# Peptides against a protein of PDB entry 4N78: the designs that were tried, part 246

Target 1, 186 residues: chain A of PDB entry 4N78
Amino acid sequence: HFQVICRLLGYQGIAVVMEELLKVVKSLLQGTILQYVKTLMEVMPKICRLPRHEYGSPGILEFFHHQLKDIVEYAELKTVCFQNLREVGNAILFCLLIEQSLSLEEVCDLLHAAPFQNILPRVHVKEGERLDAKMKRLESKYAPLHLVPLIERLGTPQQIAIAREGDLLTKERLCCGLSMFEVILT
Target 2, 155 residues: chain B of PDB entry 4N78
Amino acid sequence: MAELQMLLEEEIPGGRRALFDSYTNLERVADYCENNYIQSADKQRALEETKAYTTQSLASVAYLINTLANNVLQMLDIQASQLRRMESSINHISQTVDIHKEKVARREIGILTTNKNTSRTHKIIAPANLERPVRYIRKPIDYTILDDIGHGVKW

## One batch from the design tools (peptide; made by RFdiffusion4, then SolubleMPNN)

Design b2_p24_8_s3 (from b2_p24_8, 12 letters changed)
Fold by OpenDDE base, seed 2:
Structure b2_p24_8_s3 (fold): chain B 186 residues (1-186), chain C 155 residues (1-155), chain A 24 residues (1-24)
Amino acid sequence: as target 1 above (186 residues)
Amino acid sequence: as target 2 above (155 residues)
Amino acid sequence: MSPFGLDEALAERERQRERDAALL
């Protein structure tokens, strides 16, 4: 689903969705969640000391349950605050999954374009073979596929310009050095 | 442009008119040949004359048709070339627009990005002393060692 | 010149008619 969304929306659509999600998250955090957190802080026991270990695990649990009774019984905490936290969490996860899906799409594009852009994979060298000689053979093999040099030789000035711009746009991808998710976490 | 216009306005209409005129002329030639054959005392000569006119007429019509056909073909070729040029121009504009849109979209999404902190992979300085892989000796986990650790329910 | 030489043929026909009329 996320891959399809990425393909359908493209960069522009993803940007719009991400911006709106950020607005929603900001609104939730600064609004409702903040208010509930403030309220919870006010209701929080001022002194909550660790009970003695002698009470055992059940006794310790009961102690904390008693100390937090007012918080646990606060119905709005479960229905509203936790729901808003889920929404924030879902938004974060959505952003992560979109970025991952986009990165996969971009990587695929880069891989498909690579032979046409003189981007050659490092070839496995068998024992006794020189890497340089093998790479040169590979370069020579794929040289006719180099799009920009081909168009520069055969194309019109306008075609050359378009080809260069297209080549640049093909090489420049978010996955090469940019992260959206890091921005969302800040 | 001038060549196409000449073909459309002069050559092709002219060729069509010439064919129409040739039809009328053929009818006249036919009438002449018939009458000449009937009236001539020398039927053999009249027949040879008819044969000559027939051959000439057919050749003339064939020439007119061929000329007209060639002019039409030339017209079509010019038009096809014009269409190809127009298509190329449209494609160029389309590509330019698409590139522009892509650049805009990339700027928009770019605002929502930060540089990946390439965690400088600390050069995993291979510890100078490769600790010999401690042979994982599967010692049975003696859980009884934990019996005295923690407030477990002594059954 | 008529593309089919018709003008010459017609002229010859007229000349022949004149010759035939002169023989009558």
Scores: peptide ipSAE 0.013, ipTM 0.700, DockQ to the pose 0.003
Fold by OpenDDE base, seed 1:
Parts: structure tokens; sequence; C-alpha cells
Structure b2_p24_8_s3 (fold): chain B 186 residues (1-186), chain C 155 residues (1-155), chain A 24 residues (1-24)
């Protein structure tokens, strides 16, 4: 699903969705969640001492349940605050999954473009073969597929400009050094 | 452009007119041949003359048709070439627009990105005091220590 | 001019016909 969303939206659509999600998350955090957290902090027992271990686990649990009774019984905490926290959590997960899916798509694009851009994978060398000789043979084999040099030789100035820009856009991808998710976590 | 205009405005209309005039001339030739054959005392000579005019007329019409056809074909070739050039121009504009849109989109999403911090593995700062490796002496867990903790039914 | 001189040939024959008709 996320791969399809990435393909459908492209960079622009993803940017818009991410911006709107960030606005929503910010609104939830600075608004409703902050207000509930402040209220909860006011209702929190000022002194919550660890009961003596002699009361055993049931007695300790009852002690904390009694001290936190007002918080646990606060109905709005479950209905509103936890729902908002769930929405924030879902938004974060959505952003993560979108970035991962986008990165996979970008990698696929890079791999598909690689033969046309003189980007060759490191080949497996059998015993006794020189890596350099094998790489040179591959370079020579794929040399006719190099689009930019081909267009520079045969194309119009306008075609050359488009080819160079297209090549640059193909090489430059977010997955190469940028993260959206790190911005969301900040 | 000048060649296409000449074909459209002069050569093709001229060829069509010539073909039409040839039709009218063929009718006159036919009438002449018929009358000549009827009036001539030498029917064989009149027939041979009719054959000559028929051959000449057919050759003339064939030439006019061929010339007109070639001009039409040439016109179509020029138009096809113009359409191909127009298509190429449209494609170029489309590609330019797409590249521009892509650049804009990348700027927009780029604002939402930060450089991937290669998490330098936190150098495990070895604590300055290397606590002497306390030889892990496997002391058997004495579970009886917990026997006195809680309301266990003392049998 | 017709490439094969058809118009000239027709004109010459019309003139010949007129001459022949004038002799009858």
Amino acid sequence: as target 1 above (186 residues)
Amino acid sequence: as target 2 above (155 residues)
Amino acid sequence: MSPFGLDEALAERERQRERDAALL
C-alpha cells in the first residue's frame, strides 16, 4: 500500500501529506495533549513514596492504585488523551513507512538507471580473473548505453540540456543522504 | 514553407485545372475523330489517325495524373515532416515542464528533510575506573530467601 | 502546352477542318 501511495503522490504529494501530518501532530501535542499533561501533573500526588516491601506486591499495587485513583478514573484521559496519543503514534508510523517505501522506490530507480549512467555494480571475480580487466570489459559492453554522452554527440543543444538535467535528477535522490523521519522525530 | 505554399496554391490547383481541361480536350478529340471517320473516304487512314490521337491523349492524361500525384505526395511528405517537428517541439516543452515540476517538488520535500546523521556509534567511553571484572561466581539462586516474604502458608 | 502537344494538334486539325469545309 505505501509503495502505491508513493508512486501515486510522487515527491510533491508526499511533501504535502507530510507537512499536513506535521501540522496535525504539532497541533495535538501543543494543544490537547499539553493541556491534559498539565492537568495530570497538577493532580499527581506531590509525594509518592515507595511503600515498604513488607506489604508485598498486592499491597504495593493497592497503594499505587489508591494514590493514582483520581488519574485512573479520569474518563477524559482514556477517551480523548489516549486517542490523541494514538493519532500521533499513527502519524509517526505513517511517516516512517512512507519514507521507507520512497527509499525503496528511489533505489529501484537508481538501479534501473545505472546502466545508462555508467554506474556498474562490482562484479564477482572468479579465481584467476583480474577485477580490472572484467570491469573494463563491462564498461565497454555498456558504453553504448550511456545516454548523456550519446545525446551530447548526436542531439541538439536543447536535447543535451534536457538530458543533463534528467541525468542529474536521476542521480540525486533523498535516499542518498536525506531523511524526513529524522525531522519528524525532532 | 515556400515549397508547401507553392504546392498548395499553385502546383496542385494548376494540375487539377490541367486535368479538367484535358477532359474537355478529350471530348473534342473524340468528336473530331468520329466526324473525321464518317466524312473521310479513306477509312483506314482515319482509323490510324484516331489511334494516334488516342495514344497521345492517354499519354497526356497519364502524365498529368502522375505529375499531380507526385505533387500531392510531396505535399503530404512536407506536412508529415512539419507535424513531426511540431511533435518534437511539444515533447521538448513537455519535458521541460516536467523537469521544472520535479525540481519544485524536490525543493518542497527537501525542506522536510535533514542530513542523515551517520550515528557515530557512541564511543563506548570505557568507564575510567575499569571495575575489576568481578569474576561471575555462579551462586545458585537460593529461592528459600523468598520463602519468608509473603503470607505463605507455613505448613 | 500539353507535354505531348495535344492542344496544338487539335488546333491544327480544327484549322484543317475549316479549310476543308470551305472547299466543299
Scores: peptide ipSAE 0.016, ipTM 0.703, DockQ to the pose 0.003; fails the geometry check
Fold by OpenDDE base, seed 4:
Structure b2_p24_8_s3 (fold): chain B 186 residues (1-186), chain C 155 residues (1-155), chain A 24 residues (1-24)
Amino acid sequence: as target 1 above (186 residues)
Amino acid sequence: as target 2 above (155 residues)
Amino acid sequence: MSPFGLDEALAERERQRERDAALL
């Protein structure tokens, strides 16, 4: 599904969706969630020390349950605050999955373009084969497919310019060094 | 452009007129041949004259048709060449626009990106003592360890 | 006999023209 979304939206559509999601997340964080956090901080015990380990896990849990009783009894925490946190979480996950899907599409595009761009795959060398000889054979095999050099020889100046720009745009992808998800986390 | 115009405005219409005129002339020639044959005392000579006129008329019509056809073909070739040039121009414009749109889209999404932190993977200092490569003994994977995990049918 | 029957064909055409003229 996310791959289809990426294909449908393209870079432009993804950008728009991400921007809107960021706005929503920001609104949730700075609005409702912040207000609930402030309220929770007011109700939070001023002194909450770690109980001694001798109380065991059940005793420690009861201790914290007692200390946080007022927070646990705050009904709006479950209904509103946690819902907003879920929405934020969903937005983050959506962004992550979109980026991952986009990265896959970009990698596929790079791989498909590679033969036309003089990008040769890593060749497995069998025993007795020289890497250099195999590489040269591959280079020779794909040389006729090199789009830019072909157009430079046969094309008009305008075609050459377009081909070079197209080649550049094909090589430059987000997956090569950029992350959207890191921006969303900051 | 001048050649195409000449073909469209002069040569092709002229050729069509000539062909039409040739039709009317053929009728006149036919009438002449008929009358000449009826009136001639030497029917053999009149027949040979008719054959000569028929041959000449056919040659003339064939020439006119061939000329007209060639002019039409030439016109079509010029038009086809013009269309190809126009198509090429449109394609170049389209490609330029697409590249521009793509650049804009990439800028927009690029604003939402940061450089991937290549974690400087600390040089994995190869442990000084390379553990002797333990001969990989292919142990069969015991899948029975998973028999208690999940809703799998215990056979 | 005229070569290719032309005399007969022409005579028939003339007879047809005479018939057509008699109808006008």
Scores: peptide ipSAE 0.005, ipTM 0.705, DockQ to the pose 0.003
Fold by OpenDDE base, seed 5:
Structure b2_p24_8_s3 (fold): chain B 186 residues (1-186), chain C 155 residues (1-155), chain A 24 residues (1-24)
Amino acid sequence: as target 1 above (186 residues)
Amino acid sequence: as target 2 above (155 residues)
Amino acid sequence: MSPFGLDEALAERERQRERDAALL
């Protein structure tokens, strides 16, 4: 689904969706969540010391349950605050999954374009073969597919410009060095 | 440009007029041949004359049709070439616009990005001494080590 | 100019590769 969304929206559509999600997350964080957190901080016991370990796990749990009773029983915490936190979490996950899906698509595009852009994979060399000779053979094999040099030789100045710009757009992808998800986390 | 204009304005209309005039002339020739055949005492001579006029008329019409057809073909070739040039120009404009749109879209999404922090995952430098995988020999837990720890009944 | 502003990211990635290669 996320791959289809990425294909459908493209860079522009993804940008718009991400911006709107960021606005929503910001509104949730600065509005409702902040208000609930402030309220929770006010209701929080001023002194909550770790009970003695001799009370065992059940006694410690009961102690904390008693100390936090007002918080645990706060109905709006479960219904509103946790829902808003879920929405924020879903937004974060959505952004992550979109970025991952986009990265996969971009990698596929890069791989498909590679032969046309003189980007050759490292060739596995068997024992006794020279890497350089094998690479040269591979380069010679794909040389006719090099789009930009071909157009530079045969094309008009306008076609050359378009080809170079197209080549650049093909090579430069977000997956090469940029992250949207990191921006969302800051 | 001048050649196409000449074909459109002069040669093709001229050829069409010539064919129309030829039709009128053929009708006159036919009338002549009919009358000549009726009035002539020598029917054989009149027939041979009619054959000659028919051959000449057919040749003339064939020539006019061929000339007109060639001019029309030439016109179409010129127009096809112009259309191909126009198509090429439109394609270049379209590609330029598409590249521009893509650049705009990339700028928009680019604002929402930061440089990937390649976390230096500390390469687990494999310790230079690959500790030989100590074959996990399940040594039985020797509980006798605990015999000296605590108030155990010394038997 | 890189459409995404990838120049800095790519440069940093290359610097990181160089640093990683120097550690090998």
Scores: peptide ipSAE 0.051, ipTM 0.721, DockQ to the pose 0.419

Design b2_p24_8_s4 (from b2_p24_8, 13 letters changed)
Fold by OpenDDE base, seed 4:
Structure b2_p24_8_s4 (fold): chain B 186 residues (1-186), chain C 155 residues (1-155), chain A 24 residues (1-24)
Amino acid sequence: as target 1 above (186 residues)
Amino acid sequence: as target 2 above (155 residues)
Amino acid sequence: MSPFGKDEALAERRKQEELDRKLL
């Protein structure tokens, strides 16, 4: 599903969706969530010391339950705050999955373009074959497919310009060094 | 342009008119030959004359059709060449627009990106002693070691 | 100039990939 979304939206559509999601997340964080966090900070016990280990796990749990009783009994926390946190979480997950799907698509595009762009696949050298000889053979095999050099030789100046720009756009992908998800986490 | 215009406005319409006129003339020739054959005392001579007119008329029509057909073919070739040039121009414009749109889209999404923090992989200083690649003899993974881990059915 | 406006990161990774390809 996310792959289809990526294909349908393209870079522009993804950008728009991501921007809107960021706005929503920002609104939720700076609005309702912040207000609840402030309220929670006010009702938080001023001194919450680690109970002694001698109380065991049940006693420690009861201790924290008692210390946080006012927070646990805060009904609006479950209904509104947790819902907003879920929405933020869903937005983050959506962004992650979109980026992953886009990265996969970009990798596929790069792989498909590679024979036309003088990008040779990593060749498994069989035992006894020289890597250099095999690489030269591959270069020779794919040399006729190199689109930009072919157009530079046979094409018009306008075609050459388009081919070079197209080659650049094909080679440059987000997956090559950029992350959207890191921006969302900031 | 001038050649195409001449074909469209003069040669092809002229050829069509000539062919139509030839049809009318053929009818007249046929009527003449029929009447001449009926009225002539020398039927053999009349028949030979009819054969001559028929041959000439057929040759004339064949010439007119051939000329018209060649002109139409030439017209179509010129038009096809013009269409190919137009298609090439449209494709060039389309590609330019698409590249531009793609650049805009990439700038927009680029604003939403940051550089992947490639952890400075410590320059794995290749140890000076390249240990000879020990022939990785793929020892078959003995999966029997896992037979005692979990509810594996001992067959 | 990178279409994404992030020239350095993409260029460095391309160089690294090219280097990795040459080292293989």
Scores: peptide ipSAE 0.172, ipTM 0.780, DockQ to the pose 0.479; fails the geometry check
Fold by OpenDDE base, seed 3:
Structure b2_p24_8_s4 (fold): chain B 186 residues (1-186), chain C 155 residues (1-155), chain A 24 residues (1-24)
Amino acid sequence: as target 1 above (186 residues)
Amino acid sequence: as target 2 above (155 residues)
Amino acid sequence: MSPFGKDEALAERRKQEELDRKLL
């Protein structure tokens, strides 16, 4: 689904969606969540010591339940605050999954374009074959597919310019060094 | 432009008119030949004259058809060339616009990006035991695993 | 200018990839 979304939206659509999500997240964090956190900090026990381990798990749980009674009984925390936190979490996950999906699409594009851009994979050399000879053969095989040199030789100046720009746009992808998710986390 | 205009406005219409006129003339020639044959005392001569007129008429019509056909072909070639030039121009504009849109889109998404911190230097705190640095033998990514995915070039 | 407006990052990574390619 995220791959389809990435293909459908493209860079433009993804940018718009991400910007809006960031606004929503910011609004949730600075608004409702912040207010609830402040309220929770006020009602939080000033001194909460770890109960002795001798009370066992049930006794420890009961201790914390008693200490946090006011927080647990705060009905709005479950209905509003946790919902907002879920929305923030979903937004973050959405951004992560979009970036991952976009990265996959970009890698695929790079791989498909590679033969046309004189980007050759390292060929697995079988025992006894010289890597250099195999690479040279591969280069020779794909040399006619090099788009930019071909257009530079046969094309009009306008076509050459477009080909060079297209080549650049093809080579440069977000996956090559940029992260959106890191921006969302800051 | 002038040549195409001449073909469209003068040569082709003129050729069509000439061909139409030739039809009416052929009818007159046929009538003449028929009457001449009937009235002539020398039927052999009249027949030879009819053959001559028939040959001449056929040659004339053939010439008119050939000329008209060539003019139509020439017109079509010029029009085809114009269409190709127009197509090339439209394609160039389209590509330029698409590149521009892509650049805009990339700038917009670029604002939402930061450099990937290569600092995934997890300091491999070398455990005190100097395990020999396993030389990360970059196993060449065997891309052959991808050979079956899509219309990939079988290496 | 990189299409994404992040010239330095992409340039640095390209340099690193080129270095890595030379070291291989």
Scores: peptide ipSAE 0.152, ipTM 0.769, DockQ to the pose 0.537
Fold by OpenDDE base, seed 5:
Structure b2_p24_8_s4 (fold): chain B 186 residues (1-186), chain C 155 residues (1-155), chain A 24 residues (1-24)
Amino acid sequence: as target 1 above (186 residues)
Amino acid sequence: as target 2 above (155 residues)
Amino acid sequence: MSPFGKDEALAERRKQEELDRKLL
């Protein structure tokens, strides 16, 4: 599903969705969640010491249940605050999965474009084969596919300009050094 | 442009008119040949004259049809060439617009990005002795080790 | 100017790729 979403939205659509999700997350964090956190801080016991181990697990549990009684009885915490936290979590996960899916799509684009851009994969050299000879043979094999040099030789000035711009746009991808998810986490 | 206009306005209409006039002339020649054959005492000479006129008339019509057909083909070739040039221009504009839109979109998404902190992953120098891949024996996680950790209510 | 407006990160990677290509 996320791959399909990335293909349908493209860079522009993903940008818009991410911006709106950031606004939603910000609104949830600075609004409802912040207010509940403030309320929880007010009702939180100022001094909560660890009970002695001699009380055993039941006694320790009862102690914490008593100390947190006011928080546990706060019905709106479970119904509203936890729901908002779930929404924030879902938004973060959505952003992560979109970025991962986009990165996969970009890598596929880079791999498909590579033969046309004089980007040759490292060829596995078998024992006894010269790497240089194999690379030269590979370069010679793919030389007719080099799109920009081909258009520079045969194309109009306008076609050359478009080809160079297209080549630049093909080479530069977010996955090459940029992260959206890191921005969402900060 | 001038050549196409000349073909459309002068050459093709002129060729059509010439072909029509040729039809009327053929009818006159046919009438002449028929009458000449009936009235002539020398039927052989009249037949040879009819044959000559028929051959000449057919050659003339064939020439007119060929000329007209070539002019129509030339007209179509010029129009096809104009359409191809127009298509090329439209495609160029379309590609320019698409590239521009893509650049705008990339700038927009770029605002939402930060540089990946590539921590220098220490080149894991593969140890020279590739230890035989120890067959990953999935040891079942013995959770019984946790049985003594935590006062879980034995319900 | 990088299409993404982040010239530094992409420039560094291009330099690294060019270095890796020269080392081959």
Scores: peptide ipSAE 0.163, ipTM 0.777, DockQ to the pose 0.405
Fold by OpenDDE base, seed 2:
Structure b2_p24_8_s4 (fold): chain B 186 residues (1-186), chain C 155 residues (1-155), chain A 24 residues (1-24)
Amino acid sequence: as target 1 above (186 residues)
Amino acid sequence: as target 2 above (155 residues)
Amino acid sequence: MSPFGKDEALAERRKQEELDRKLL
């Protein structure tokens, strides 16, 4: 689903969705969640000491239940605050999954374009083969596929300009050094 | 442009008119040959004259048709070339617009990105000495050793 | 100018990739 969304929206659509999600998250955090957190801080026990281990796990649980009774009984916490936190969490997860899906799509594009851009993978060298000789053979094999040099040789000035710009856009991807998710976490 | 215009306005219409005039002339030649054959005492000579006129007339029509056909083909070739050039120009404009749109979209999403702090993944230099995988001797974990650690429910 | 408007990061990574390619 996320892959399809990435393909349908493209960079522009993803940007718009991410901007709106960031606004929503900011609004939730600075508004409703902040208000509830302030209220919770006011009703929180000022002194909560660790109960004696002698009470066992049930007694310790009961102690904390008693100390936090007012918080647990706060109905709006479950209905509103936790719902807003869930929405924030879902938004964060959505952003993460979109970025991951986009990165996969970009990597696929880079891999598909690589032979046409003189980007060759390091070939596995069997024992006894020279890496340099194998790479040179590979370069010579794919040299006729280098799109920009071909167009520079055969194309019009306008075609050359378009090819160079297209090549640049093909090489540059977000996955090559940029993160959207890191912006969301800050 | 001038060549195409000449073909469309002068050569092809002119060739069509010439062909029509040739038709009218052929009819006159046919009438002449018929009358000449009827009136001539020497039917063999009249027949040979008719053959000569027929051959000449057919040759002239064939020439006119061939010339007209070649002019039409040339016209079509010029038009096809013009269409190809127009298509190329449209494609160039379209590609330029698409590249521009893509650049705008990339700038927009770029604002929402930060540089990946590629923490220099310390090349986990695999220690040169691959410690021989210590044969995972599945020693049964004696969980009884933990029986004395913690306030677990003694069953 | 990088299409994403962040020339420095992409340039640095390209340099690193080129360096890694040369080291390989």
Scores: peptide ipSAE 0.161, ipTM 0.776, DockQ to the pose 0.482

